Peptides against a protein of PDB entry 6CSU. Designs and how they scored, part 36

Target 1, 51 residues: chain A of PDB entry 6CSU
Amino acid sequence: GALEELRGQYIKAVKKIKCDMLRYIQESKERAAEMVKAEVLRERQETARKM

## One batch from the design tools (peptide; aimed at target 1 Q9 Y10 I17)

Design b2_p30_1_s2 (made by RFdiffusion4, then SolubleMPNN; its pose is not in this set)
Fold by OpenDDE base, seed 1:
Structure b2_p30_1_s2 (fold): chain B 51 residues (1-51), chain C 51 residues (1-51), chain A 30 residues (1-30)
Amino acid sequence: as target 1 above (51 residues)
Amino acid sequence: as target 1 above (51 residues)
Amino acid sequence: GPLTIEEEVFEGEKRKEEEEKRREKEELEK
């Protein structure tokens, strides 16, 4: 019935939001890792220029 | 030094990710609530048309 | 409710991030 359909749609929406959030977390972690990697490379280059 | 700067950048990145995630969760909750509200309104309209 | 599952997932990820931060700090202090 209508209530079961609403419940089903709500659960589906929550599952989608959960998946999107997990993807966003993963992408954010990857971006943070790349930022750190880039900084390490810059620091190494700076050190090399000072030698 | 370089290690302290890297640590500082990492902490800053993690804090930003945390803030972005909290905002995303809040926005997702609001979207889910609006979806449920819209569905309830559609069901009420359907019931009214069948009367 | 179902929306609390997202919060629980986020808290779980937060704990993992804090653990990662601890490990990275330990590596930087070596």
Scores: peptide ipSAE 0.143, ipTM 0.557, DockQ to the pose 0.045
OpenDDE base, seeds 2, 3, 4, 5: peptide ipSAE 0.144, 0.133, 0.099, 0.138; ipTM 0.555, 0.553, 0.554, 0.553; seeds 2, 4 fail the geometry check

Design b2_p30_1_s3 (made by RFdiffusion4, then SolubleMPNN; its pose is not in this set)
Fold by OpenDDE base, seed 4:
Structure b2_p30_1_s3 (fold): chain B 51 residues (1-51), chain C 51 residues (1-51), chain A 30 residues (1-30)
Amino acid sequence: as target 1 above (51 residues)
Amino acid sequence: as target 1 above (51 residues)
Amino acid sequence: GELTIEEEVEEGEKIREEKREKEEEERKKK
């Protein structure tokens, strides 16, 4: 019935949001790693310019 | 020095990412709530048409 | 280890609070 259909749609939406969150967390960790790599490169370049 | 600056930049980047995650989670919850409201409205309209 | 979503949310909330406290301290110094 209508109530069972609504419940099913809600559960499906919540599962999708959970998957999107997990993906966003993973992508954020990857972005953080890339930012650190870029900063390390900048610091090495600045150190080299001061030597 | 360069090492302290790099550490400071890393900490700042991690803090920003965590704030972005919280914002994403909040926005996802708001989208889920709006989807549920829309489904409830549709179900009420369908129920009314069947009476 | 890898943080769960709940642990990451909790850490993010602590960071948000720390940021607000720093902004408040900066406003008090002006």
Scores: peptide ipSAE 0.119, ipTM 0.495, DockQ to the pose 0.055
OpenDDE base, seeds 1, 2, 3, 5: peptide ipSAE 0.114, 0.117, 0.135, 0.136; ipTM 0.488, 0.490, 0.516, 0.513; seeds 2, 3, 5 fail the geometry check

Design b2_p30_1_s4 (made by RFdiffusion4, then SolubleMPNN; its pose is not in this set)
Fold by OpenDDE base, seed 2:
Structure b2_p30_1_s4 (fold): chain B 51 residues (1-51), chain C 51 residues (1-51), chain A 30 residues (1-30)
Amino acid sequence: as target 1 above (51 residues)
Amino acid sequence: as target 1 above (51 residues)
Amino acid sequence: GPLTIEEEVEEGEEKKEKEEREREEREKEE
């Protein structure tokens, strides 16, 4: 019935949001790692030019 | 009734999850910025020791 | 040490799942 359908929609939405959060965390970690690698490379070049 | 209560719980849960995601995104950005600052400082010290 | 982002999210989801089970038990006893 309508109550069971609404319950099913609620459970499905909560599960989807959990998966979206975990994916966002993983993608955010990957982006942070790439930013660190890029900054390390820029800093090596800048420090070498100042010496 | 039970249907209105379940709808209310669904709306409340979705709002809370949205707030939790926004807070998580903000805190993740702050942690990423601190990691970049720390890595830049370490790289300056390492490059200076190699010259 | 401080919780990793994964531990923080896992604790958040475990807390939500616990609160959901406690709510379902209260609704079943009524």
Scores: peptide ipSAE 0.125, ipTM 0.493, DockQ to the pose 0.048
OpenDDE base, seeds 1, 3, 4, 5: peptide ipSAE 0.131, 0.106, 0.118, 0.123; ipTM 0.547, 0.526, 0.533, 0.543; seeds 1, 4 fail the geometry check

Design b2_p30_2 (made by RFdiffusion4)
Pose (drawn by RFdiffusion4):
Structure b2_p30_2 (pose): chain A 51 residues (1-51), chain B 51 residues (1-51), chain P 30 residues (1-30)
Amino acid sequence: as target 1 above (51 residues)
Amino acid sequence: as target 1 above (51 residues)
Amino acid sequence: EEENEEEIEEIIEENEEELEEIVEEVEEML
């Protein structure tokens, strides 16, 4: 039983690390995508200069 | 004994997972920091325009 | 037998606490 418990604790610890990294990554990509939008909007300043 | 050793192995294994996630995160900071230099270098194109 | 069961429970509790600390440290890194 101790072997099953220790095994269970290990699995739980890694599955939590995975859940944290999954969210951290999804968040990172969204922030990176937000950086793409915020800079296409900076071209407005350029296209206004061209106007 | 056997149970304490097994415990030490699971602990060591998860800490290795942590090391992998750490090197990844450090790489994340470096990449974002590289992006700062990349944006400063595109400003060079616009300062050559202003001259 | 009772002393051995208590020693096993202590090992299990230490392992759970140290695994939870590692998870908290990973969360702090994030």

Design b2_p30_2_s1 (made by RFdiffusion4, then SolubleMPNN; from b2_p30_2, 13 letters changed)
Fold by OpenDDE base, seed 2:
Structure b2_p30_2_s1 (fold): chain B 51 residues (1-51), chain C 51 residues (1-51), chain A 30 residues (1-30)
Amino acid sequence: as target 1 above (51 residues)
Amino acid sequence: as target 1 above (51 residues)
Amino acid sequence: MEEERRRIEEILRGTEKELEEIVKEVQELL
């Protein structure tokens, strides 16, 4: 009935939100890793110029 | 060095946030499920009274 | 880190609102 259908919608929505959050976290981690990598590279380049 | 330490702190913080988010989602899901369960129970009780 | 935390908190608040709306719809059927 209508209640079962709505329960189904609830479960589907919760699953979607969970997936979106996990994706957001993963993307945030990747961005953070890239920022650190870029910073390390800049530091190495600066060191090389000072030699 | 200091940069690696900062990187480690950042990654650790991201991991913590991930765990906190997942816990929040799980708790929110449980609260929502409990509310739905309570409503279903009330509906059943009302049906029983009408019989 | 603070900016990221704020963004996450905003998403979580949005998630909570969506869940609350779903529950309200269920309640309206009863």
Scores: peptide ipSAE 0.094, ipTM 0.484, DockQ to the pose 0.016
OpenDDE base, seeds 1, 3, 4, 5: peptide ipSAE 0.073, 0.093, 0.094, 0.092; ipTM 0.422, 0.471, 0.477, 0.469; seeds 3, 5 fail the geometry check

Design b2_p30_2_s2 (made by RFdiffusion4, then SolubleMPNN; from b2_p30_2, 14 letters changed; failed a check: too like the target's own chain)
Amino acid sequence: MEEERRKIEEILRGTYIELEKIVKEVEEAL

Design b2_p30_2_s3 (made by RFdiffusion4, then SolubleMPNN; from b2_p30_2, 12 letters changed)
Fold by OpenDDE base, seed 1:
Structure b2_p30_2_s3 (fold): chain B 51 residues (1-51), chain C 51 residues (1-51), chain A 30 residues (1-30)
Amino acid sequence: as target 1 above (51 residues)
Amino acid sequence: as target 1 above (51 residues)
Amino acid sequence: EEEEKRRIEEILRGTYKELEEIVKEVEELL
């Protein structure tokens, strides 16, 4: 019935949000790793220029 | 009525999940920034020791 | 990062609005 449909839609929305969160977490980890690598490289280059 | 109360509970739950996700994003951003800063500092120190 | 944050926020807003509309439709069926 209508109540069951409402509950189903809520569960669907919650599942979508959960999936979005998990994806964000995974992508954030990858971006963080890449950001650190890039920053370390830039820092080494700048330090070398200052010597 | 009962259905309206349930509706309210569903909306409240969705809002909570949204807030939790936004908080996670903010905290993740802050952690990433601090990680980069720490890595840059370590890199500078290590480079200095190698000279 | 800020762009992706905005995208996620947009998705969440969309999901929330969709749920609200579904709830309204269900209530109208009573």
Scores: peptide ipSAE 0.085, ipTM 0.432, DockQ to the pose 0.033
OpenDDE base, seeds 2, 3, 4, 5: peptide ipSAE 0.078, 0.079, 0.078, 0.078; ipTM 0.419, 0.423, 0.420, 0.421

Design b2_p30_3_s3 (made by RFdiffusion4, then SolubleMPNN; its pose is not in this set)
Fold by OpenDDE base, seed 5:
Structure b2_p30_3_s3 (fold): chain B 51 residues (1-51), chain C 51 residues (1-51), chain A 30 residues (1-30)
Amino acid sequence: as target 1 above (51 residues)
Amino acid sequence: as target 1 above (51 residues)
Amino acid sequence: MEEELLKKIEEEIKKLEEEGTKLVEEAKAK
């Protein structure tokens, strides 16, 4: 019935949002790790230039 | 009626999820920035110890 | 970065709102 369909629509929407968020989190972790590596490298270069 | 009320509740719940995701994103950005700063500081200390 | 995620979430909300409206109207018509 209409109630079951509406419930299904809600669950589907929530699952889709959850999936998109999980993907965002994974990509964000990868970008964060890369950003840290890049920043560490830049810092090493700056320190070396000051020596 | 009950169906209209449930529709409203589901929409409200999904909008709440959106708000929670926005907050998570904002907090994640802040944590990432802090992590980068901490890593840069650690790298400076390690480089200094090797001098 | 976040803009694409937010767009996707907003699209899902809009879809739920529209589909829910249709269900309510169809149920009232019965």
Scores: peptide ipSAE 0.325, ipTM 0.748, DockQ to the pose 0.766
OpenDDE base, seeds 1, 2, 3, 4: peptide ipSAE 0.322, 0.324, 0.324, 0.324; ipTM 0.747, 0.747, 0.747, 0.748; seeds 1, 2, 3 fail the geometry check

Design b2_p30_3_s4 (made by RFdiffusion4, then SolubleMPNN; its pose is not in this set)
Fold by OpenDDE base, seed 2:
Structure b2_p30_3_s4 (fold): chain B 51 residues (1-51), chain C 51 residues (1-51), chain A 30 residues (1-30)
Amino acid sequence: as target 1 above (51 residues)
Amino acid sequence: as target 1 above (51 residues)
Amino acid sequence: MEDEVLEKIEEYIKELEEEGEELVKKAKEE
């Protein structure tokens, strides 16, 4: 009935939010790793220039 | 009725999730900034040792 | 911290599912 359909829609939406969060966390970790890698490379160059 | 109550519960749950997401995003940015700062300091020492 | 946020989300989903099931049951009895 209408109530069961509404329940299904709401639960589906909440599960989608969970999936979006998991994706955000994964992408955030990947971006953080790349940012650290890039900063390390830049810092090597700057430190070498000052020595 | 039951439909209005279910709708209310869904809205409340979504708002809670949204607040948790925003907090996570903010704290993630702060941790990323601190991680980069720490890595820069370590890389300076390692680069200097190799030169 | 990431696990804590995910755990809260899972708890919210579980609460919503349980409450929704009770509401559906109540509506069917009406």
Scores: peptide ipSAE 0.108, ipTM 0.459, DockQ to the pose 0.729
OpenDDE base, seeds 1, 3, 4, 5: peptide ipSAE 0.106, 0.105, 0.090, 0.095; ipTM 0.457, 0.461, 0.444, 0.445

Design b2_p30_4 (made by RFdiffusion4)
Pose (drawn by RFdiffusion4):
Structure b2_p30_4 (pose): chain A 51 residues (1-51), chain B 51 residues (1-51), chain P 30 residues (1-30)
Amino acid sequence: as target 1 above (51 residues)
Amino acid sequence: as target 1 above (51 residues)
Amino acid sequence: EEEIEEVLEENEEELEEIVEEVEEMLEEAK
């Protein structure tokens, strides 16, 4: 039983690390995508200069 | 004994997972920091325009 | 049985500390 418990605790610890990294990554990609939009909007300053 | 050793192994294993996540996060800071230099270098194109 | 329970509790606490350290590391990276 101690072997199953220790095994269970290990699995739980890693599954939490995975859940944290999954969210951290999804959040990172969204922030990176937000950086893409915020800079296409900076071209407005360039296209206004061209106008 | 056997149970304490097994415990030490699970602990050491998860810490390895942590080391992998750490090296990844450090790489994330470096890449974002590299992006700062990359954006400063595109400003060089626009300052050559202003001259 | 008490000694086995102590080993299981110590392992659970140390695994939880590692998970909390990973969470703090992720928050610092934000």

Design b2_p30_4_s1 (made by RFdiffusion4, then SolubleMPNN; from b2_p30_4, 14 letters changed)
Fold by OpenDDE base, seed 4:
Structure b2_p30_4_s1 (fold): chain B 51 residues (1-51), chain C 51 residues (1-51), chain A 30 residues (1-30)
Amino acid sequence: as target 1 above (51 residues)
Amino acid sequence: as target 1 above (51 residues)
Amino acid sequence: GSGAKEIIEGTYKELEEIVEEVREELEEAR
């Protein structure tokens, strides 16, 4: 019935949210790694120019 | 009744998930910022030593 | 990245729609 369908939809949505969160975590880690890499490269260049 | 309880549970779950995600995002940003800061400082020291 | 955030926001919107459907059913049951 309608109640079971709504419950099913909720469960599906929660599962999707969980997957999206996991993906966000993974992508966030990747972005953080790239950010650090880029910042390190820029910092090397800046420090080199100042010396 | 059961429908009111289900409604309440769904609303509560949504709010909790939202709060959890926002907290995670905020903490992730803070960790990323600290990681970049630490790496920049380390890189400055390394580059300075090499020059 | 904006991509994952946008997807998550979309998922929340979908979940909110489900919650609203539950609200509607509750109102109809009164």
Scores: peptide ipSAE 0.079, ipTM 0.464, DockQ to the pose 0.047
OpenDDE base, seeds 1, 2, 3, 5: peptide ipSAE 0.077, 0.075, 0.068, 0.070; ipTM 0.494, 0.468, 0.459, 0.442; seed 2 fails the geometry check

Design b2_p30_4_s2 (made by RFdiffusion4, then SolubleMPNN; from b2_p30_4, 13 letters changed)
Fold by OpenDDE base, seed 3:
Structure b2_p30_4_s2 (fold): chain B 51 residues (1-51), chain C 51 residues (1-51), chain A 30 residues (1-30)
Amino acid sequence: as target 1 above (51 residues)
Amino acid sequence: as target 1 above (51 residues)
Amino acid sequence: GAGKEEILRGTEEELEKIVEEVEEEIKEAR
């Protein structure tokens, strides 16, 4: 019936949101690691330049 | 009715996920900034030590 | 009716489970 169909649609929509958020969290961790790595390299260059 | 209650359950779930993610994003920005700052300091010390 | 009430209870539990799974992942990501 209409209630069962709408239930299925709502659960599907929330699961989609969950998947998108988990992907965002994972990608955010990876981006943060890359930013730290890049900053370390830049800092080494700056320190070497002025020493 | 039942359909309106079901809709309310869906909206409540979506809003909860939204609030949790907004908080996560804000906290992640702050942690990332502190992590980069700490790494910069450590890298300066390491570079100075071996030069 | 009883059937609709059962569907609503089951749906609420399923949605709350999905929300909790997101919260656990956020906790582990800190």
Scores: peptide ipSAE 0.511, ipTM 0.821, DockQ to the pose 0.794
OpenDDE base, seeds 1, 2, 4, 5: peptide ipSAE 0.509, 0.511, 0.508, 0.509; ipTM 0.819, 0.821, 0.820, 0.820

Design b2_p30_4_s3 (made by RFdiffusion4, then SolubleMPNN; from b2_p30_4, 15 letters changed)
Fold by OpenDDE base, seed 4:
Structure b2_p30_4_s3 (fold): chain B 51 residues (1-51), chain C 51 residues (1-51), chain A 30 residues (1-30)
Amino acid sequence: as target 1 above (51 residues)
Amino acid sequence: as target 1 above (51 residues)
Amino acid sequence: GSGLKEIIEGTYKELEEIVKEVQEELEEAR
């Protein structure tokens, strides 16, 4: 019935959220790594100019 | 009854998941910012020593 | 990156809509 279908949809949504979270974690780590890399490079250039 | 309890469980689950994800996102951003800050400081010191 | 956050928030909205539908059915059953 409708309630069982809605329950199924809820479970599906929860699974999707879990997948989205895991993807976010992975992509966040990758973005953080790239951000650090970029900032380190810029800082190196900036520091070099000041020296 | 059982249906009301199920509704309550759905609402509670949604709220918990939302809070958990928002907290993770916020903490992830903070950790990333601190990581960048620390790395920039280390890079500045390293570059300065090389100059 | 705000993009993935927005996607996740969208998923929450979808889930909230499902919860609302369940609630409406419960109200109708009363």
Scores: peptide ipSAE 0.101, ipTM 0.505, DockQ to the pose 0.047
OpenDDE base, seeds 1, 2, 3, 5: peptide ipSAE 0.093, 0.065, 0.072, 0.081; ipTM 0.513, 0.466, 0.505, 0.480

Design b2_p30_4_s4 (made by RFdiffusion4, then SolubleMPNN; from b2_p30_4, 13 letters changed)
Fold by OpenDDE base, seed 4:
Structure b2_p30_4_s4 (fold): chain B 51 residues (1-51), chain C 51 residues (1-51), chain A 30 residues (1-30)
Amino acid sequence: as target 1 above (51 residues)
Amino acid sequence: as target 1 above (51 residues)
Amino acid sequence: GSGAEEILRGTYEELEKIVKEVEEELEKAK
């Protein structure tokens, strides 16, 4: 019935959220790694400029 | 230095994510409760109509 | 519901691991 359908929709939404969050974690990790890499590169360039 | 600032910014972002997630959970629960309440009310009204 | 809360809690824990990894990389960069 309608209540069961609502329950089903909720469960489906939760599953989607799980997938979205897992993707977010992966993308967040990648962005973090790139930020570190970029900053390290910047610092090295700055050091080189001062040498 | 710049690296420490980057670290600080990242940690701050994570703290914000935590807060946002907790708020999302609360709001999601409230919305779900209201949806169920509304559906139950509808079903009761439909039953009453058939009586 | 509790299922959604558990998912999000787990997500946060994974984010904390990412932060730790980033901090370690920052330390190496010093």
Scores: peptide ipSAE 0.118, ipTM 0.505, DockQ to the pose 0.040
OpenDDE base, seeds 1, 2, 3, 5: peptide ipSAE 0.088, 0.083, 0.111, 0.102; ipTM 0.466, 0.430, 0.492, 0.482

Design b2_p30_5 (made by RFdiffusion4)
Pose (drawn by RFdiffusion4):
Structure b2_p30_5 (pose): chain A 51 residues (1-51), chain B 51 residues (1-51), chain P 30 residues (1-30)
Amino acid sequence: as target 1 above (51 residues)
Amino acid sequence: as target 1 above (51 residues)
Amino acid sequence: LAEEYLEEVEERAEEVMEKIDEHVEELEEA
């Protein structure tokens, strides 16, 4: 039983780390995508200069 | 004994997973920091314009 | 904008590392 418990604890610990990294990554990509939008908007300053 | 050793192994294993996540996060900072230099370099194109 | 994005990356990196430390500590204390 101790072997099953210890195994269970290990699996739980790593499954939590995975869940944290999954969220951290999804968030990181959204932030990166937000950086793409915010800069296409900076071109408005450029295209206004061209106008 | 066997149970304490098995414990030490699971702990060592998850710490390895932590090390992998850490190296990844450090890389994340470096990449975002590299992005800062990249944006400063594109400003160079615009300052040559202003001259 | 790139500098602000770097600060956000650093903050998110500290928070997830704190969560990973908590999971490692819970496994050690279990």

Design b2_p30_5_s1 (made by RFdiffusion4, then SolubleMPNN; from b2_p30_5, 16 letters changed)
Fold by OpenDDE base, seed 2:
Structure b2_p30_5_s1 (fold): chain B 51 residues (1-51), chain C 51 residues (1-51), chain A 30 residues (1-30)
Amino acid sequence: as target 1 above (51 residues)
Amino acid sequence: as target 1 above (51 residues)
Amino acid sequence: MAAEYLKQVEEQNQDFLRRVDEVLKELEEA
């Protein structure tokens, strides 16, 4: 009935937000990892320039 | 009626989740700003070491 | 590097907020 349908819509909404959060966290981690990689590469280039 | 009250409660719950997400995003921005500040300080130290 | 990182953070934050708003809107319209 209408009550069960409404409950289903709420559960669907909460699950969607959870999935969006997991994706947000994953993208944040990937961006941080890329920044660290770029920083390490820059440091290696600076060291090589001084040698 | 009971259905309208439950609908109101579900909407309220999702709005609460949104508020929690806003807080999490704000904390994420603050952490990102702190990392950028630390990077700028490191770059200044490296430049000073080369002078 | 730092400026680009902050720009990407802001862009992802805005995208996430838009998705949450869309979910909320769908529930409110139901």
Scores: peptide ipSAE 0.326, ipTM 0.718, DockQ to the pose 0.764
OpenDDE base, seeds 1, 3, 4, 5: peptide ipSAE 0.324, 0.331, 0.321, 0.325; ipTM 0.719, 0.724, 0.718, 0.719; seeds 1, 3, 4 fail the geometry check

Design b2_p30_5_s2 (made by RFdiffusion4, then SolubleMPNN; from b2_p30_5, 12 letters changed)
Fold by OpenDDE base, seed 5:
Structure b2_p30_5_s2 (fold): chain B 51 residues (1-51), chain C 51 residues (1-51), chain A 30 residues (1-30)
Amino acid sequence: as target 1 above (51 residues)
Amino acid sequence: as target 1 above (51 residues)
Amino acid sequence: MAEKYLEEVEEMNERVLKRIDEELEELENF
């Protein structure tokens, strides 16, 4: 009925938002990790150059 | 009626979730901006040291 | 590097915000 359909819409919306945020969080962490990795590599190169 | 009230409650709940997500996104943006700012400062210091 | 990270974060933010708004609109217009 209308109640079940409305509840279904709510659940659907919540699930979509949840999935989007989980993906966002994961991708954000990956990008941050890549930035750190690149910085570490640059630092290593600079250190090697100075030695 | 009861159905409209429930609909209102569901919308309110989803909006609350949205607000929480927006806050997280804003905080993520601020962290990224701080990293940019720190990098710019380090680069300027390094440039000045090399001049 | 940090500038690229910021750009990527902002692009992600825009995509996520758009999807959330669409998802909310679907419920509000039900």
Scores: peptide ipSAE 0.174, ipTM 0.617, DockQ to the pose 0.835
OpenDDE base, seeds 1, 2, 3, 4: peptide ipSAE 0.169, 0.168, 0.172, 0.171; ipTM 0.614, 0.614, 0.617, 0.611; seed 1 fails the geometry check

Design b2_p30_5_s3 (made by RFdiffusion4, then SolubleMPNN; from b2_p30_5, 12 letters changed)
Fold by OpenDDE base, seed 1:
Structure b2_p30_5_s3 (fold): chain B 51 residues (1-51), chain C 51 residues (1-51), chain A 30 residues (1-30)
Amino acid sequence: as target 1 above (51 residues)
Amino acid sequence: as target 1 above (51 residues)
Amino acid sequence: MAEEYLKEVEEMGERVLKEIDKVIEELENA
């Protein structure tokens, strides 16, 4: 019935949120790695200039 | 009724997930800041030693 | 240091995912 269908939709929506979270975690790891790399590079240049 | 109860359960579930995601984002940002600070310090020391 | 951060982020993510799985299970059993 309609109630069972709605229940199924709610479960599906929550599972979709889980998938979105998984993707966000993966993307955040990639961004974090690039941010650290970029910061290290900038710091090397700045330190070398000040010395 | 059953529909209102189911709706309530869904809303509660989504709110819980929202809170978990926000917490993860905040903690991730805090850890990122800590790691950047540590890397900057390490890089300054390493660069100075190599110059 | 970057690798350590990435590992921490991964561990935090896994904890969140486990909590989400519990929420899903509760909803499926309702």
Scores: peptide ipSAE 0.214, ipTM 0.656, DockQ to the pose 0.598
OpenDDE base, seeds 2, 3, 4, 5: peptide ipSAE 0.214, 0.212, 0.213, 0.212; ipTM 0.653, 0.653, 0.652, 0.656; seeds 2, 3, 4, 5 fail the geometry check

Design b2_p30_5_s4 (made by RFdiffusion4, then SolubleMPNN; from b2_p30_5, 13 letters changed)
Fold by OpenDDE base, seed 2:
Structure b2_p30_5_s4 (fold): chain B 51 residues (1-51), chain C 51 residues (1-51), chain A 30 residues (1-30)
Amino acid sequence: as target 1 above (51 residues)
Amino acid sequence: as target 1 above (51 residues)
Amino acid sequence: MAEEYLKEIEKLNEDVLKKIDEVLQELEDA
């Protein structure tokens, strides 16, 4: 019925919000991973300068 | 009625997700700021050792 | 230090996702 259809639309909308948030979290994680890679490279270069 | 109650549940769910994401963003920024502070301190100490 | 930060972010992500899933489950069970 009409109520079940509307309920389905609300659930679909909330699931879309969840997907958008997952994408945001994934992008944040990727930025953090790139920061880690950059730090590791700097540390290796600094160690090499001290050798 | 049932329609208003269902709408209320949807709005409540969306608001809760929004609040959780805002808190996530804030906590992520705070942890990043703490990391930057620690890095600045290490850099200052390293500079002092080279003087 | 950046590795520790990444682990903290991963933990935060897991906690947020659990809360979102709880909200979704409440709506689906209504």
Scores: peptide ipSAE 0.140, ipTM 0.551, DockQ to the pose 0.854
OpenDDE base, seeds 1, 3, 4, 5: peptide ipSAE 0.099, 0.130, 0.138, 0.120; ipTM 0.518, 0.539, 0.555, 0.539

Design b2_p30_6_s1 (made by RFdiffusion4, then SolubleMPNN; its pose is not in this set)
Fold by OpenDDE base, seed 4:
Parts: structure tokens; C-alpha cells; sequence
Structure b2_p30_6_s1 (fold): chain B 51 residues (1-51), chain C 51 residues (1-51), chain A 30 residues (1-30)
């Protein structure tokens, strides 16, 4: 009935949000890793130039 | 009625989930920023020691 | 935030679909 349909819609929405969040977390971790790599490389160059 | 009440409860619950996720994202960004700062500082020291 | 926008869209979809469910249920009752 309508109650079950509403429940289904809620569960569907929550699952979608969950999936989007998990994807975001994964992509964020990847971006963070690349950011760290880039910063490390840049800092090596900067520090080397200062020496 | 009961259907409207349930609908309202589900919407409220999803909005609460949204708020929790936004908080998580914000905290994650802050942690990432601190991690980058720490890596930069460590790399400066490491590179300086190698010179 | 792109994720925030996606979540907001999902909430809007839930609101819309759930409203239609309630509406149809009322129409069927009448």
C-alpha cells in the first residue's frame, strides 16, 4: 500500500545518498593523495632552490 | 493523516542525514588541510636535511 | 558543493515522489 511505497521511497533515497557519499569519500581520498604528492614535489623544489 | 505524517518523518530523517553528511564533509576537508600542512612541513625538513 | 547539490536533488525527488504517493492514495480512497 501507500505506506509501503513511502517506505520504499525513503529507503531508495537513503541508499542513493549513501552511494553518493561513498563515491565522494573515495574521490576525495584520491584527490587528497594527489594533492599531497603535488605539494611534496613542489616543496622539494622550493626547499632545494632555497639551499 | 498518517500518510502525511509518515512522509514528513521520512523527509525530516533524510534532511538530518544531509546535515550529518555535510558536517562530515566539512570535518574531512579540515583534516585534509591539516594533513597537507603537516606533509609540507615534513617535506621541508626532509629536503633541507638532504641539502 | 557538488555532493551537497546531489543530496539536495535527491531530497527534492523524495519530496516530489512521496507527495504523489500520498495524493494518489487519497484519490483512491475517494
Amino acid sequence: as target 1 above (51 residues)
Amino acid sequence: as target 1 above (51 residues)
Amino acid sequence: SPLEEKIEEQIKELEKESEEIVKKAKEKEE
Scores: peptide ipSAE 0.355, ipTM 0.763, DockQ to the pose 0.770
OpenDDE base, seeds 1, 2, 3, 5: peptide ipSAE 0.352, 0.084, 0.076, 0.081; ipTM 0.762, 0.518, 0.488, 0.520

